Peptides against a protein of PDB entry 6B4J. Designs and how they scored, part 110

Target 1, 315 residues: chain A of PDB entry 6B4J
Amino acid sequence: DITMQWYQQLQDASMQCVLTFEGLTNSKDSQAKKIKMDLQKAATIPVSQISTIAGSKLKEIFDKIHSLLSGKPVQSGGRSVSVTLNPQGLDFVQYKLAEKFVKQGEEEVASHHEAAFPIAVVASGIWELHPRVGDLILAHLHKKCPYSVPFYPTFKEGMALEDYQRMLGYQVKDSKVEQQDNFLKRMSGMIRLYAAIIQLRWPYGNRQEIHPHGLNHGWRWLAQILNMEPLSDVTATLLFDFLEVCGNALMKQYQVQFWKMLILIKEDYFPRIEAITSSGQMGSFIRLKQFLEKCLQHKDIPVPKGFLTSSFWRS

## One batch from the design tools (peptide; made by RFdiffusion4, then SolubleMPNN)

Design b1_p19_4_s1 (from b1_p19_4, 8 letters changed)
Fold by OpenDDE base, seed 3:
Structure b1_p19_4_s1 (fold): chain B 315 residues (1-315), chain A 19 residues (1-19)
Amino acid sequence: as target 1 above (315 residues)
Amino acid sequence: ERLEEEQKLAEEAMQKLFS
């Protein structure tokens, strides 16, 4: 399975990255610990500062992240910080930065769907300049949300139930599995972030270059989802999230093919989703149905709320 | 390259769904 091979390769690359900077992370030296913490803050704080307030502020954040990744000193916590402070500094920062982008999907976007766009445009722009960060974003995303690949993890013989639950993307703490609503909320945030990344380009980069992980991956994702058996509640939820965020962009890109896909979802895939949907899960199904019916009726997919306009970039 | 193959497979899969 090519999809599973891709998944595994990204996971292997991520694991190899962790091993590469293990010396920094496991160091007992006080100076190394200080450097680690400074680098971690320098990598993650700018991402947490991403907001919908002003394009100029977003540019400042982008420039700071890019400068850090380029080996330039940046100000963080009142100190000058550089990845050159440690031989493993760059690998560590790339990993932590990628992790933080996905975490913002999991947390910030999950709670505030509109936050997907400013986070995604920075992530896309950084990915364009730093492909390794992009690969690590995918690795973190796939690990936390296998539905972003997409694939459904299978229970293997001898596997602990908790480990299986974690593979499915659930948080398990003190032998208590996460509630379904919280799980879906986090998965939704990550899918929405992903759907935003694949359609957005950093406006101050070389826009003539091909998107490093563009809408073709969105089309792939949809095709793969539709070729899979639906998963109860998850498929309806995430399909809606994905289409709400990137449906307009997909419509513009794929035109007639996109509409054929929507008809296919309505006519062929909905019955399959419905067949596995319990009465308590009808909310997600109904939401998807209403969205698709509205889009088909109006022959239009609305621009998602929070989409970055030209006015945002002039602010 | 592998991503292009996945895209091709996805496109083929979509075509099959529409046939």
Scores: peptide ipSAE 0.023, ipTM 0.628, DockQ to the pose 0.402; fails the geometry check
Fold by OpenDDE base, seed 5:
Order: C-alpha cells, then structure tokens, then sequence
Structure b1_p19_4_s1 (fold): chain B 315 residues (1-315), chain A 19 residues (1-19)
C-alpha cells in the first residue's frame, strides 16, 4: 500500500530526526540544558502567539520563525537565541516547531475553528522555505490523526488495547481512554488545520512556485476517504470539517469534477455513513447532511469563517 | 516522485469512482 509506505517513511524520518538531536535532549551539561530550553522556547512561543488580530503581527511572527530556521539570532525570553548554539540545534528546532503547529491544530483550532487560517498560512509559508519542517508537520499530524493520511489503524494480535487506542488517536492516561467527544474535537482541529494548510500560501513569498503540499493532496485525501469504509461518527465528523474548510477552494480548483464528487458523496457514500450511524451519533451525521444538501441546492460552498482577506493583511 | 505517484493513484481512483 503506497499510502502506508508514505506514512511509514514520514514516521521514519521523524524518528531519525529525534535520534539526531538525542545528544542535545539527553545532555546532563548545564549549558546544553539551557540551550535546549532556549531553543524550545524560540521554536514554540512564536507559534503560540499566532492570532487573528493583525496581518502585521503575523508577518513579524513568520519573520522570527524564518530567521531562527535560517541560523540567524532571534530574541526569545530576553536572550539572543540561535540554532548555531549547538550542532543539533536546527534539527531540534525544526522538530519542535512542526510539533507545535500540529499541537495548535489539536488544541487551539479544536476550540476556535477560525484559528486554523492564521496558523495554516504561517505553516504553509514556513514549509515553502523549509521543506523538512513540512515533512515533520505531516509526520506529527499523521501520528496524532491517522485519519489525516487517511488510514484506519488495525488491531494486531498481542497488541494491548491501550496501544491500539493510542494508534487510533485517542489519549490514554492512567488506563482511561479519552471520551469520544474530546477525541473528535481534537481530530477535527487537526483536520481543519490540514485543510487550511493545503489551500493557503504565504502572501509575501514567491507565489510562482508550486505549493509544497497543495490542494491536490486535498483531492487525494477525499478520494482515499471515499474508497474506505466509513468509520462510525469519525467519518461524518471529519468529512464535514474538511469540506467546510477547504470545500470552497476545491470547488474553485476542480469545478465540475468537484461537484461530481460532492454528488457521489451525497448519493453513494452518505447512505454507507447512515448505515453505521447510531442514534447517539446523529448530530455529526445531520450536520454533514445539511451541509451537503445546502451546498448542492445553492451550487456553492461558502468561504469558511475566518478566511484571511486582503483587509487582514493590511492591518 | 512518490507524491506524484500518490497523486496519480488518487486521480485514477477518482476516475474509477466517476466512471
């Protein structure tokens, strides 16, 4: 399976990255520990500062992240910090930065769907300039949300139930599995972030270059989802999340082909979702139904709430 | 290359669905 090979390759690259900076992370030296902490803060704090407030602030954040990844010194916590402070500094920063982007999907976007767009445009712009960060974003995303690949992890003989639950994307703490609503909320945030990344480009970059992970990957994702058996509650939830965020962009890009796919979803795939939907899961199902019916009726998919406009970039 | 192959496979899969 090519999809599984791609998944595994990204995971292997991520694991290799971790091994590369293990010397920095496991060092007992006080100076190395200080450098590690400074680099971790420099990589993650700017991402946490991303907001919908002003385009100028977003540019400052982008420039800071790019400067850090370019080996330039940046101010963090009142100190000058550079990846050149340690031979493993760049790998560590790239990994932690990518991890933080995905975490913002899992936490911030999960709670505030409109936050997907400013986070995604920064992530896309950084990915364009630093492809390794993009690969690590995918690796983190795929590991936390296998439905972003997409695939459904299988239970293997001898596997602990908790390990299987973690593979499915559930958090398991103290032998207690995460509640379904919290799980779906986190998965939704990550899918929404992904759907935003694939359609957005940093406006101050070279727009003549091909998007490093563009809408063609969104089309791939939909095709693969439609070729899979639906998963109870998950498929209805994430398909809605994906289409709400990137459906307008896909419509503009693929036009008639997009509408054919949307009809296929409504007529052929939707009954399969219905067949596995319990009475307690009707909320996600009904939401998807209403969205599809509205879009087909109006022959339009609305621009998602929080989409960045020209006015945002002038602020 | 691999991403292009995946894209091609996805396009082929879509064509089969519309076919």
Amino acid sequence: as target 1 above (315 residues)
Amino acid sequence: ERLEEEQKLAEEAMQKLFS
Scores: peptide ipSAE 0.023, ipTM 0.629, DockQ to the pose 0.420
Fold by OpenDDE base, seed 1:
Order: structure tokens, then C-alpha cells, then sequence
Structure b1_p19_4_s1 (fold): chain B 315 residues (1-315), chain A 19 residues (1-19)
């Protein structure tokens, strides 16, 4: 399967990246530890500062991240920090930055859905200038949320149940599996972030260039989901999250083809979701149903709440 | 076909996880 080959390639690249900077991460030297911490903070703090408040502030954050990745010194924690402080500094920063973007999906977007857009536009812009960061974003995203690929991890002979649960994206701590609501919340955040990334372009870049991971990947994702058997609660939840965030963009891009797919979801795929939905899981199913019915009735997909307007960029 | 087999295995594994 080409999708699984792509997944494995990204995971292999991510693992190779970790091996490349292992010297920095495993060093017992006090100076190396200091450099590591400074680089980690320089990579991750700007991402945590992303907000919906002002476009000008978002530009400052973008410029800082780009400067760091370009080998320029940046101010972090009152100190000048550069990836040139260690030969493995750039690889480490790229990895940690990508990890942090995905964590913002998992945490911030999960709690505040509108946060997907400012995070995604920065991630998209950085990906355009630094393709390796984009590949690492995908690798982190795919590992935490296999449904973003999409695929369903298989239980292998001899695998521990906890390890399988982790492969499915559940957190397992002290032999206790994460509650389904918390799991779905985190998965939703990551899917919403992904759906935002594939449609957004950094407005101050070269817009003539092709999006490094654009709506064609969203179309592929949707097609792949529809070719898979639905999972109880998961499919209804994530399909809604995806369509709510990028459905408008997909509608504009694919027009008649998009509506044909939406009809296919409603007529052919919905009964399959319903058949596996228990009475306790009807909430996600009903939400998806109501969304699809509304969109088909109005012949429109609404612009998602939190979508960045021209006024945002003038602030 | 392979996707269906992987899905079936995933469903069986999920049923085992929640049984």
C-alpha cells in the first residue's frame, strides 16, 4: 500500500533525525545540556505564543522561528541562541519545532478549536521554507494520530495490549488507558490542525509556489477514510472535525466532485457508521448527521469559526 | 481486499480491547 509506504518513510526519517542528534540529547556535558535546553526553548516557546489576537504578532513569531531555522541568532529567555551552537543543533530544533506544532494540535486546538488557524498558518509558512520541518510534522502527527494518515494500526502477535492502545493513539499511564472522551478530544485537535494546515498559506511568502502539502492531501485523506470500514465513535468524530475545518476549502477547490463525495458520505457511508454506533456514542454520529444534512440542504459549507480574515492580517 | 483484511483485524483487536 502506497499510503503505508509513505507512513513508514516518514517514521524512518523521523527516527533517523533522532539518531542524528542523539549526541546532543544524551550528552552528560553541562554545556551541551545547557545548549540543548536553550535550543529546545527557542524552538518551542514561539509556537506556544501563537494566538488569535493580532496578525502582526503572528508575523513576529514566524520571523523568529524562520530566523532560528536559518542559523541566525535569536533572543530566547534573555539569551542569544543559535542552532550553530552545536553541530546537531539544526536537526534537534527542526525535530522539536515539528513536535511542538503537533502538541499544540493535541492540547491547544483540542481545547480551543479556533486556535487551529493561527497555528496552522505559521506551520504551513515554515513548511514552505523548511520542508524537513513539514516532513517531521507529518511524522509526529501520524505517530500520535494514525487516523491522520489514515490507517488503523494492527495488533501483532505477542504485542502487549498497552502497546497496541498506544499505537491507536491512546495514552496509557500506570497501566490505565485514557478515557475515550479525552482520547477523541486529542485526536480531534490534531485532525483539525491538519485540516487547517492543508488549506492555509503564509500571506507574506511567495504565493506563486505550490502548497507543500495542500488540499490534494485533504482530498486523498477523505477518499481513504471512505474506503475504510468505520471505527465506532472515531470515524464520526474525526470526519466531522475534518469537514468542519476544511470542507469549505474543499468545496471551493473541487466543486461538483466535492458534492458528489458528500452525497456518497450521506447515502452510502452513513449507514455503515450507524450500524456500528452504540446508544452511548450517538452524540458524535448525530453531530455529523446534522452537519451533513445542513450542508446538503443549504448547498454550502460554512467558513469555519476562527478562519483568518483580511482584518486579522491588518491588526 | 488488503484494506478490508486490515480493517477486520483492527475491528477484532478493538473488540478484544473493550471486552
Amino acid sequence: as target 1 above (315 residues)
Amino acid sequence: ERLEEEQKLAEEAMQKLFS
Scores: peptide ipSAE 0.009, ipTM 0.443, DockQ to the pose 0.032
Fold by OpenDDE base, seed 4:
Structure b1_p19_4_s1 (fold): chain B 315 residues (1-315), chain A 19 residues (1-19)
Amino acid sequence: as target 1 above (315 residues)
Amino acid sequence: ERLEEEQKLAEEAMQKLFS
């Protein structure tokens, strides 16, 4: 399967990256530990500082991340930090940066949906300049949210139940599986971030180039989801999240073809979701229903709340 | 056209995953 091959290739690349910087991560040397911590902070703090407040601040954050990835010294925690401080520094920073972007999806975006857009535009811009970071973003995203691929992990003979639950994206701590509501909240955040990344371009980059992972991947994702059997609560939740964030962009790009897809979702796929939806899971189902009905009735998908406007970039 | 191709590829990929 081409999708599974792509998934595995990204996971292998991520694993290889981890092996490459193992010397830095496992070092007992005090200086190496200090460098590791400084690099980790330099990679992750700027991402945590991303906000909806001002475009100028977002540009500063972007420039800082790009400078770090380019081997230039950056100020972090009152210190000058560079990936050149260790031979494995660049690989480590790329990995931790990508991990942090996905983490902002599962934490920040999960709690504040509007945060998807400023995070995504920075991620997209960095991906354009640093393709390896993009691949690592996908690897982290796919591992935490297999529904972003999409695929459903299968239970294999001899597999521990906890490992299977983790493969499905659940957090398992002290032999306790995460509650469904928390799981769905995290998955929603990651899907929303992904849906934002595929439609956004960094406005100060070379816009003549093709998006490294653009809206065509959104269309692919929808097509794949529609060809999968729906999962209880999961499919209704994530399909809504995806369409709410990138539906307007897909509508503008694919026009009549998009509306045909939306009708197919409503008429053919939605009844399949209904058939597997229990009375306790009606919330996600009803939300998707109302969204689809409203969009079809009005022949429009609204611009998502938090979408970055020209006024944001002038701030 | 590209969308139809991507949809077809996705359909084929999914059929292989769940067959």
Scores: peptide ipSAE 0.020, ipTM 0.565, DockQ to the pose 0.132

Design b1_p19_4_s2 (from b1_p19_4, 9 letters changed)
Fold by OpenDDE base, seed 3:
Structure b1_p19_4_s2 (fold): chain B 315 residues (1-315), chain A 19 residues (1-19)
Amino acid sequence: as target 1 above (315 residues)
Amino acid sequence: ERLELEEKLAQEEMEKLFS
């Protein structure tokens, strides 16, 4: 399976990255620990500061992240921090930065869907300049949300139930599995972030270059989802999330082909979702239904709430 | 290699959907 090979390659690259900076992370030296913490803060704090407040502030955050990744000193926590402070500093920062972007999908976007766009445009711009960060974003995303690949993890003989639950993307703490609503909320946030990344370009970069992970990957994702048997509640939820965020962009890009896909979803795939939807899961199903019906009726997909406008970049 | 693989996958998946 080529998709699984791709998944595994990204996971292997991520694991290799972790091994590369293991010396920094496992060091008992006080100075190394200090450097690690400073680098971790420098990598993650700017991402947490991303907001819809002003385009100028977003640019400052982007420039700070880019400067850090470029080996330039940046101010963090009242200190000058550089990846050059340790030979493993760059790998560590790239990994932690990528992890933080995915975490913002998991947490911030999950709670505030409109936050997907400012986070995604920064992530896309950084990915364009630092491809390794992009690969690590995918690795983190795929591990936390296998549905972003997409694939449905299968239970293997001899596997612990908790490990299987974790593979499915559930958080398991103290032998307690995460509640379904919280699970879906986190998955939704990550899918929404991904759907935003694949359509957005940093406006201050070389926009003539091909998007490093563009809408073609969104088209692939849809095709793969539709070729899979639906998963109860998950498929309806994430398909809605994906289409709400990037449906307008896909419509503009693929035009007639997009509408054929949407009709296929409504006529062929939607009944398959319905067949596996219980009465307690009707919420996600109904939302998807209403969205599809509205889009088909109006022959339009609305621009998603929170989409960054020209006025945002002038603020 | 990776981009080619992704494009091939996308094409194969689309062919499956519309066949």
Scores: peptide ipSAE 0.037, ipTM 0.709, DockQ to the pose 0.561
Fold by OpenDDE base, seed 4:
Structure b1_p19_4_s2 (fold): chain B 315 residues (1-315), chain A 19 residues (1-19)
Amino acid sequence: as target 1 above (315 residues)
Amino acid sequence: ERLELEEKLAQEEMEKLFS
């Protein structure tokens, strides 16, 4: 399975990255610890500052992240910080930055769907300049949300139940599994972020270059999802999230083919979702139903709320 | 190369859907 090979390759690269900077992370040296913390803050704080407020601020954040990844000193917490402060600094920063982007999907986007777009455009722009960050974003995303690949993890003999639950994307703390609603909320945030990344380009980059992970991956994702048996509540939720965020872009890109797919979803796939939907899960099902019906009726998919406009970049 | 493989995969998956 090519998809699973890709998944595993990304996970292996991520693991190798962790091993590469293990010396920095495990150091007992006070200076190394300080450098680690400074680098971690320098990598993560700018991402947390991403907002929908102003394009100019977003540019500043982007420039700061790019400068850091380029080996230039940046100001963080009142200190000059550079990845050159430690031989493992760049690998560490790339990993932590990628992790933070996915975490913003998991947390910020999960709570505020419109936040997907400013986060995604920065992530896309950084990915274009720093492909390794992009690979690490995918690795983190896939690990936290296997449905973003997509695949459904299977229980293997000898596996602990908690480990299986974690593989499915659930958080397990103190032997307590996350509630389904919280799980779906986090998964939704990550899928929405992903759906935004694949359609957005940093406006100040070389837009003549091919998107490093563009809409073709969205098309692939949809096709793969539709070729899989639906999961209760999960499929309806994430399919809606994905289509709401990138459906308009897919419509523009694939035109007639997109509408054929949407009809297929409504006529063939939707009944399969219905068949596995319990009375307690009708919310996600109904939301998807209403979305599909509205889109088909109007022959249009609306631009998602929070989509970045030219006016945003002039602010 | 990787992009081409992914596009091929997407095409194959779409062909399965509309077959």
Scores: peptide ipSAE 0.034, ipTM 0.717, DockQ to the pose 0.740
Fold by OpenDDE base, seed 2:
Structure b1_p19_4_s2 (fold): chain B 315 residues (1-315), chain A 19 residues (1-19)
Amino acid sequence: as target 1 above (315 residues)
Amino acid sequence: ERLELEEKLAQEEMEKLFS
């Protein structure tokens, strides 16, 4: 399976990265511990500061992250911090930065859908300059949200139920599985972030270069989802999230082929979703149905709420 | 190698969808 091969290659790269900086993370030396904490803060705090308020502030955040990844000293918590403070510093920062981007999808975007766009444009711009960060973003995303690959994890013989639940993307704490609504909210946030990343380019970069992970991956994702059996509640939810965020961009890129795909969803895929949808899960199905019917009727996919305008970049 | 795999995957899934 080519999909699983791709998934595994990214996971292997992520695991190798963790092994590379294990000396830094496991060090008992007080100075190494301090460096680790400073690097972790320098990598993650700028990402948490991303907001929809001003383009100028977003540029400052981008420049700070890029400077850090380039081996330049940056100010963090009132101290000068550099990846050169430890031989494993760069690998550690790249990993933690990528992890934080995905976490912002899981938390911030999950609660505020419009936050996807400013986070995604920074992530895309950093990915263009630092491909390893992009690979690690995918690895973190795929592990937390297998539906972003997409694939549906299967229960294996001898597997603990909790481990299977975690593979599905559920949080399990103190032998209690996460509630379905919270699970779907987190998955939605990560899918929305991904859908934003694949369509956005950092406006101050070299736009002549091909997007490192562009709309072709969005097209692949849709095709693969439609070639799979739908999963109850999950497929309808995430398909809506994806199309709401990147449907307009896909429409512009793929034109007639995009509309053929939407018709295929309406005519062939909806009955399959409906057949597995219980009365208590009709909300996600109805939302997707109404969205697609509106889009097909108007022959247009609306620009998503929170999409970054020219006025944002002038602020 | 990985990029080639991603491109191949995209092509195969697209072909399946429109077959």
Scores: peptide ipSAE 0.036, ipTM 0.691, DockQ to the pose 0.532
Fold by OpenDDE base, seed 5:
Structure b1_p19_4_s2 (fold): chain B 315 residues (1-315), chain A 19 residues (1-19)
Amino acid sequence: as target 1 above (315 residues)
Amino acid sequence: ERLELEEKLAQEEMEKLFS
């Protein structure tokens, strides 16, 4: 399976990255521990500060992250911090930064869908300058949300139920599995973030370069989803999330081909979703139905709420 | 290598969808 091969290559790269900085993470030396904590804060705090408030603030955050990844000293927690403080510092920061971007999808975007856009534009811009961070974003995203590949993990003989649940993206704590609504909320946030990343370019970069992970990957994702059997509640939820965030961009890029795909969803794929939808899952189903019907009727996909405009960048 | 694989995947899935 070529999809599984791609998934595994990214996971292997992520695992190799973890191994490269294991000396830093496992060190008992007090100075190494201090450096680790300083680097972790420097990598993650700026991402947490991303907001929908002002473009100028977003630029400051971007510049700080880029400076850190470029080996320049940055101020964090009242201290000067640099990846050069430890030979494994750069690998560690890249990994933790990528992890934090995905975590913001899982937490912030899950609760506030509009937050996808400012987070995504920073992530896209950093990915353009630091491709390894992009690969690690995908690795973290795919591991937490296999539906972003898309890949549907299968139960294997001898596998523990909890391990299977974790592979599906569920959180399992103290032998208690996450509630379905919370699970779908987190998955939605990560899919929305991904859908935003693939369409956004950092406005202060070289826009003449090809997007490192652009709309062609969105088109691939849709094609692969449609070639798979739908999953109960999951497919209807995530397909809606994806189309709401990047449907307008896909429409502009693929034009007639996009509309052919949308008709295929409505006429051929939607009945397959309906067939597996229980009465308790009608909410996601109805939401997708109404969205598709509205878009086909109006022959337009609306620009998503929270999309960054020129006025945002002037603030 | 990974980029080539991603492009190949996209092409194959689109061909399957519109065959």
Scores: peptide ipSAE 0.036, ipTM 0.692, DockQ to the pose 0.510

Design b1_p19_4_s3 (from b1_p19_4, 7 letters changed)
Fold by OpenDDE base, seed 5:
Structure b1_p19_4_s3 (fold): chain B 315 residues (1-315), chain A 19 residues (1-19)
Amino acid sequence: as target 1 above (315 residues)
Amino acid sequence: EREQEEQELAQRAMEELFS
């Protein structure tokens, strides 16, 4: 399976990255611990500051992240911080930055769907300049949300139930599995972030270059989902999330092919979703149904709420 | 190489969807 091979390659690269900075993370030296904490804050705080408020602030955040990744000193917590403070500093920062982007999908976007766009445009712009950060974003995303691959983990003989639940993307704490509604909320946030990343370009970069992970990956994702058996509640939820965020962009890019795919979803795939939908899961099902019917009737996919406009970048 | 592999994956997925 080519999709599984790609998944595994990204996970292997991520694991190798962790091994490269193990000396920094496991050091008992007081100076090394201080450097680690300073680098971690420098990598993560700017991402947490991303908001829908002003384009100028977003540019400042982008410039700070790019400067840090470029080996330049940045101000963090009242201190000058650089990845050059430790030989493993760059690898550590790239990993923690990528992890934080995915975490913002899992937490911020999950609660505020419009937050996907400012986070995604920064992530896309950083990915364009720092491809390794992009690979690590995918690795973190795929591990937390296998449905972003898409991949449905299978239970293997001898596997602990908790480990299987974690592979499916559930949080398990003190032998208690996460509630389904919270699980779907987190998965939705990550899928929405991904759907935003693949369509957005940083406006101050070289737009003539090919998107490092563009809409072709969105098309691949849809095709792969449609070739898989639907999962109860999960498929209806995430398919809606994906189409709501990037459906307009896919429509513009693929035109007639997009509409053929949308008809296929409505006529062939949707009945398969219905067949596995229980009475308690009708909410996600009905939402997807209404979205598909509206889009087909109007022959248009609306621009998603929170999409960044020219006025945002002038603020 | 990775970009080419990703493009091939996308192309195969498209072919499977419209076959």
Scores: peptide ipSAE 0.020, ipTM 0.575, DockQ to the pose 0.685
Fold by OpenDDE base, seed 4:
Structure b1_p19_4_s3 (fold): chain B 315 residues (1-315), chain A 19 residues (1-19)
Amino acid sequence: as target 1 above (315 residues)
Amino acid sequence: EREQEEQELAQRAMEELFS
């Protein structure tokens, strides 16, 4: 399976990255610990500062992240920080930065769907300049949300139930599995972030270049989902999230082919979702239904709320 | 077939966890 090979390659790259900076992370040296903390803050704080407030602020954040990844010193916590402070600094920063982007999907976007767009445009722009960060974003995303690949993790003989639950994307703490609503909320945030990344380009970059992970991956994702049996509540939720965020972009890109797919979803795939939907899961189902019906009726998919406009970049 | 079995297992696991 090509999809699973791709998944595994990304996971292997991520694991290899962790091994490369293990010396930095496991060091007992006080200076190394200080460098680690400074680098971690320099990588993650700018991402946490991403907001929908002003394009100018977003540019500053982008420039800071790019400068850090380029080996230039940046100010963080009142200190000058550079990846050159340690031989493993760049690998560590790339990993932590990618991890933080996915965490923002899991946390910030999960709670505030509109936050997907400013986070995604920075992630996309950084990915364009730093492909390794993009690969690590995918690795983190795929690990936390296998439905972003998409695939369904399998229970293997001898596997602990908790480990299987984690593979499915659930958080398990103190032998307690996360509630379904919280799980779906986090998955939604990550899918929405992904759907935003694949359609957005950093406006101050070389837009003549091909998107490093563009809408063709969105098309692939939809095709793969439709070829899979739906999961109760999960499929209806994430399919809605994906289409709400990137449906307009897909419509513009794929035109008639997109509408054929949407009809296929409504007429063929949707009944399969209905068949596995319990009375307690009708919320996600109804939401998807209403979205599909509205889009087909109006022959349009609305631009998602929070989509970045020219006015945002002038602010 | 294997993919379908995997999906069914995943579905059952989810149902068992939240039933």
Scores: peptide ipSAE 0.028, ipTM 0.611, DockQ to the pose 0.029
Fold by OpenDDE base, seed 2:
Structure b1_p19_4_s3 (fold): chain B 315 residues (1-315), chain A 19 residues (1-19)
Amino acid sequence: as target 1 above (315 residues)
Amino acid sequence: EREQEEQELAQRAMEELFS
């Protein structure tokens, strides 16, 4: 399976990255610990500052992240911080930055869907300049949300139930599994962030270059989902999230092919979702149904709420 | 190489959807 090979390659690269900076993370030296904390803050705080307020502020954040990744000193917590402070500093920062982007999908986008767009445009722009950060974003995303690949993890013989639950993307704390609503909320946030990344380009970059992970991956994702058996509640939820965020972009790019796929979803795939949907899970199913019916009736996919306009970039 | 592999994956997925 080519999809699973790709998944495994990204996970292996991520694991290798962790091993590469293990000297920095496991150091008992006080100076190394200080450097680690400073680098971690420098990598993650700018991402946390991303907001829908002003394009000028977003540019400042982008420039700061890019400067850090380029080996330039940046101000963080009132101190000058550089990846050159440690030989493993760059690898560590790239890993933590990628992790933080995915975490913003899991937390911020999960609670505020419109936050997907400013986070995604920064992530896309950084990915264009720093491909390794992009690979690590995918690795973190795939590990936290296997449905972003997509695949459904299978229970293996001898596996602990808690480990299987974690593989499915659930948080397990003190032998208690996460509630389904919280799980779906986090998965939704990550899928929405991914759907935004694949369609957005940083407006101050070289737009003549091909998107490093563009809409073709969105098309692949949809095709793969439709070729899989639906999972109760999960498939209906995430399919809606994906189409709401990137459906307009896919419509513009793939035109007639997009509409053929949308009809296929309604006529062939929807009954399969319905067959596995319990009475208590009808909410996600109905939401997807209403979205598809509206889009097919109007022959249009609306621009998603929070999409960045020209006025945003002039602010 | 990797970008080409990802594009090939996307193309195969499209072919499977419309086959």
Scores: peptide ipSAE 0.018, ipTM 0.567, DockQ to the pose 0.688; fails the geometry check
Fold by OpenDDE base, seed 3:
Structure b1_p19_4_s3 (fold): chain B 315 residues (1-315), chain A 19 residues (1-19)
Amino acid sequence: as target 1 above (315 residues)
Amino acid sequence: EREQEEQELAQRAMEELFS
C-alpha cells in the first residue's frame, strides 16, 4: 500500500530526526540543557503567539521562525538564541517546531476553529522554505491523527488494548482512555489545520512555486476516505471538518469533479455513515447532513469562517 | 463579488454535472 509506505517513511524520518538530536535531549550537561530549553522555547513560543489579531504581527512571527531555521540569532526569553549553539540544534528545532504546529491543531484549533487559518498559513510558508519541517509536521500529524493519512489502525495479535487505543489517536493516561468527545475535538482540530495548510500560501513568498503539499493532497484524502468503510462518529465528524475548511477551495480547484464527489458523498457514502451511526452519535451525522444538503441546495460551498482576507494582511 | 463568483462557478459546475 503506497499510502502506508508513505506513512511509514515519514515516521521513520521523524524517528531518525529524534535519534539525531538525542545527544542534545539526553545531555546531563548544564549548558546543553540550557541550550535545549532555549531552542525549545525559541521554536515553540512564536507558534503559540499566532493569532488573528493582525497580519503584521503574523509576519513578524513568520520572520522570527524563518530566521531561527536559517541559523540566524533570534530573541527568545530575553536571550539571543541560535540553532548554531549546538550541532544538533537545527534538527531539534525543526522537530519541535513541527510538533508545536500539530499541537496547535490539537489544542488551539480544536477549541477555536478560526485559529486554523493563521496557524496554517505560517506552517505552509515555513514548509515552503523548510521542507523538512513540513515532513515532520506530517509525521507528527499522522502519528496523532491517523485519519489525516488516512488509515484506520488495526488491532494486531498480541497488542495491548491501550497501545491500540493510542494508535487510534486516543490519549491513554493511567489506564484511562480519553472520552470520545475530547478525542473527536482534538482530531477535528488537527484535520481542520491540515485542511487549511493544503490550501494556503504565505503571501510574502514566491507564490509562483507549487504548493509543497497542496490541494491535490486534499483531493487524495477525500478519495481515500470515500474508499474506506466509515468509522462511527469519526468519519462524519472529520469529513465535515475537512469540507467546512477546504470545501470552498476544492470547489474552485476541481469544479465539476468536486460536485460529482459531493454528490457521491451525499448519495452513496452518507447512507453508509448513517448505517453505522448510533442515536448517541447523531450530532456529527446531522451536521454533515445539513452541510451537504445546504451546499447542494445553494450550489455553493461557503468560505470558511476565519479565512484570511486582504484586510487582514493590511492590518 | 467574490461570493458571487463562487456561486457562478458552483452553478456552472452543477450544470455540467447534470448535463
Scores: peptide ipSAE 0.024, ipTM 0.509, DockQ to the pose 0.043

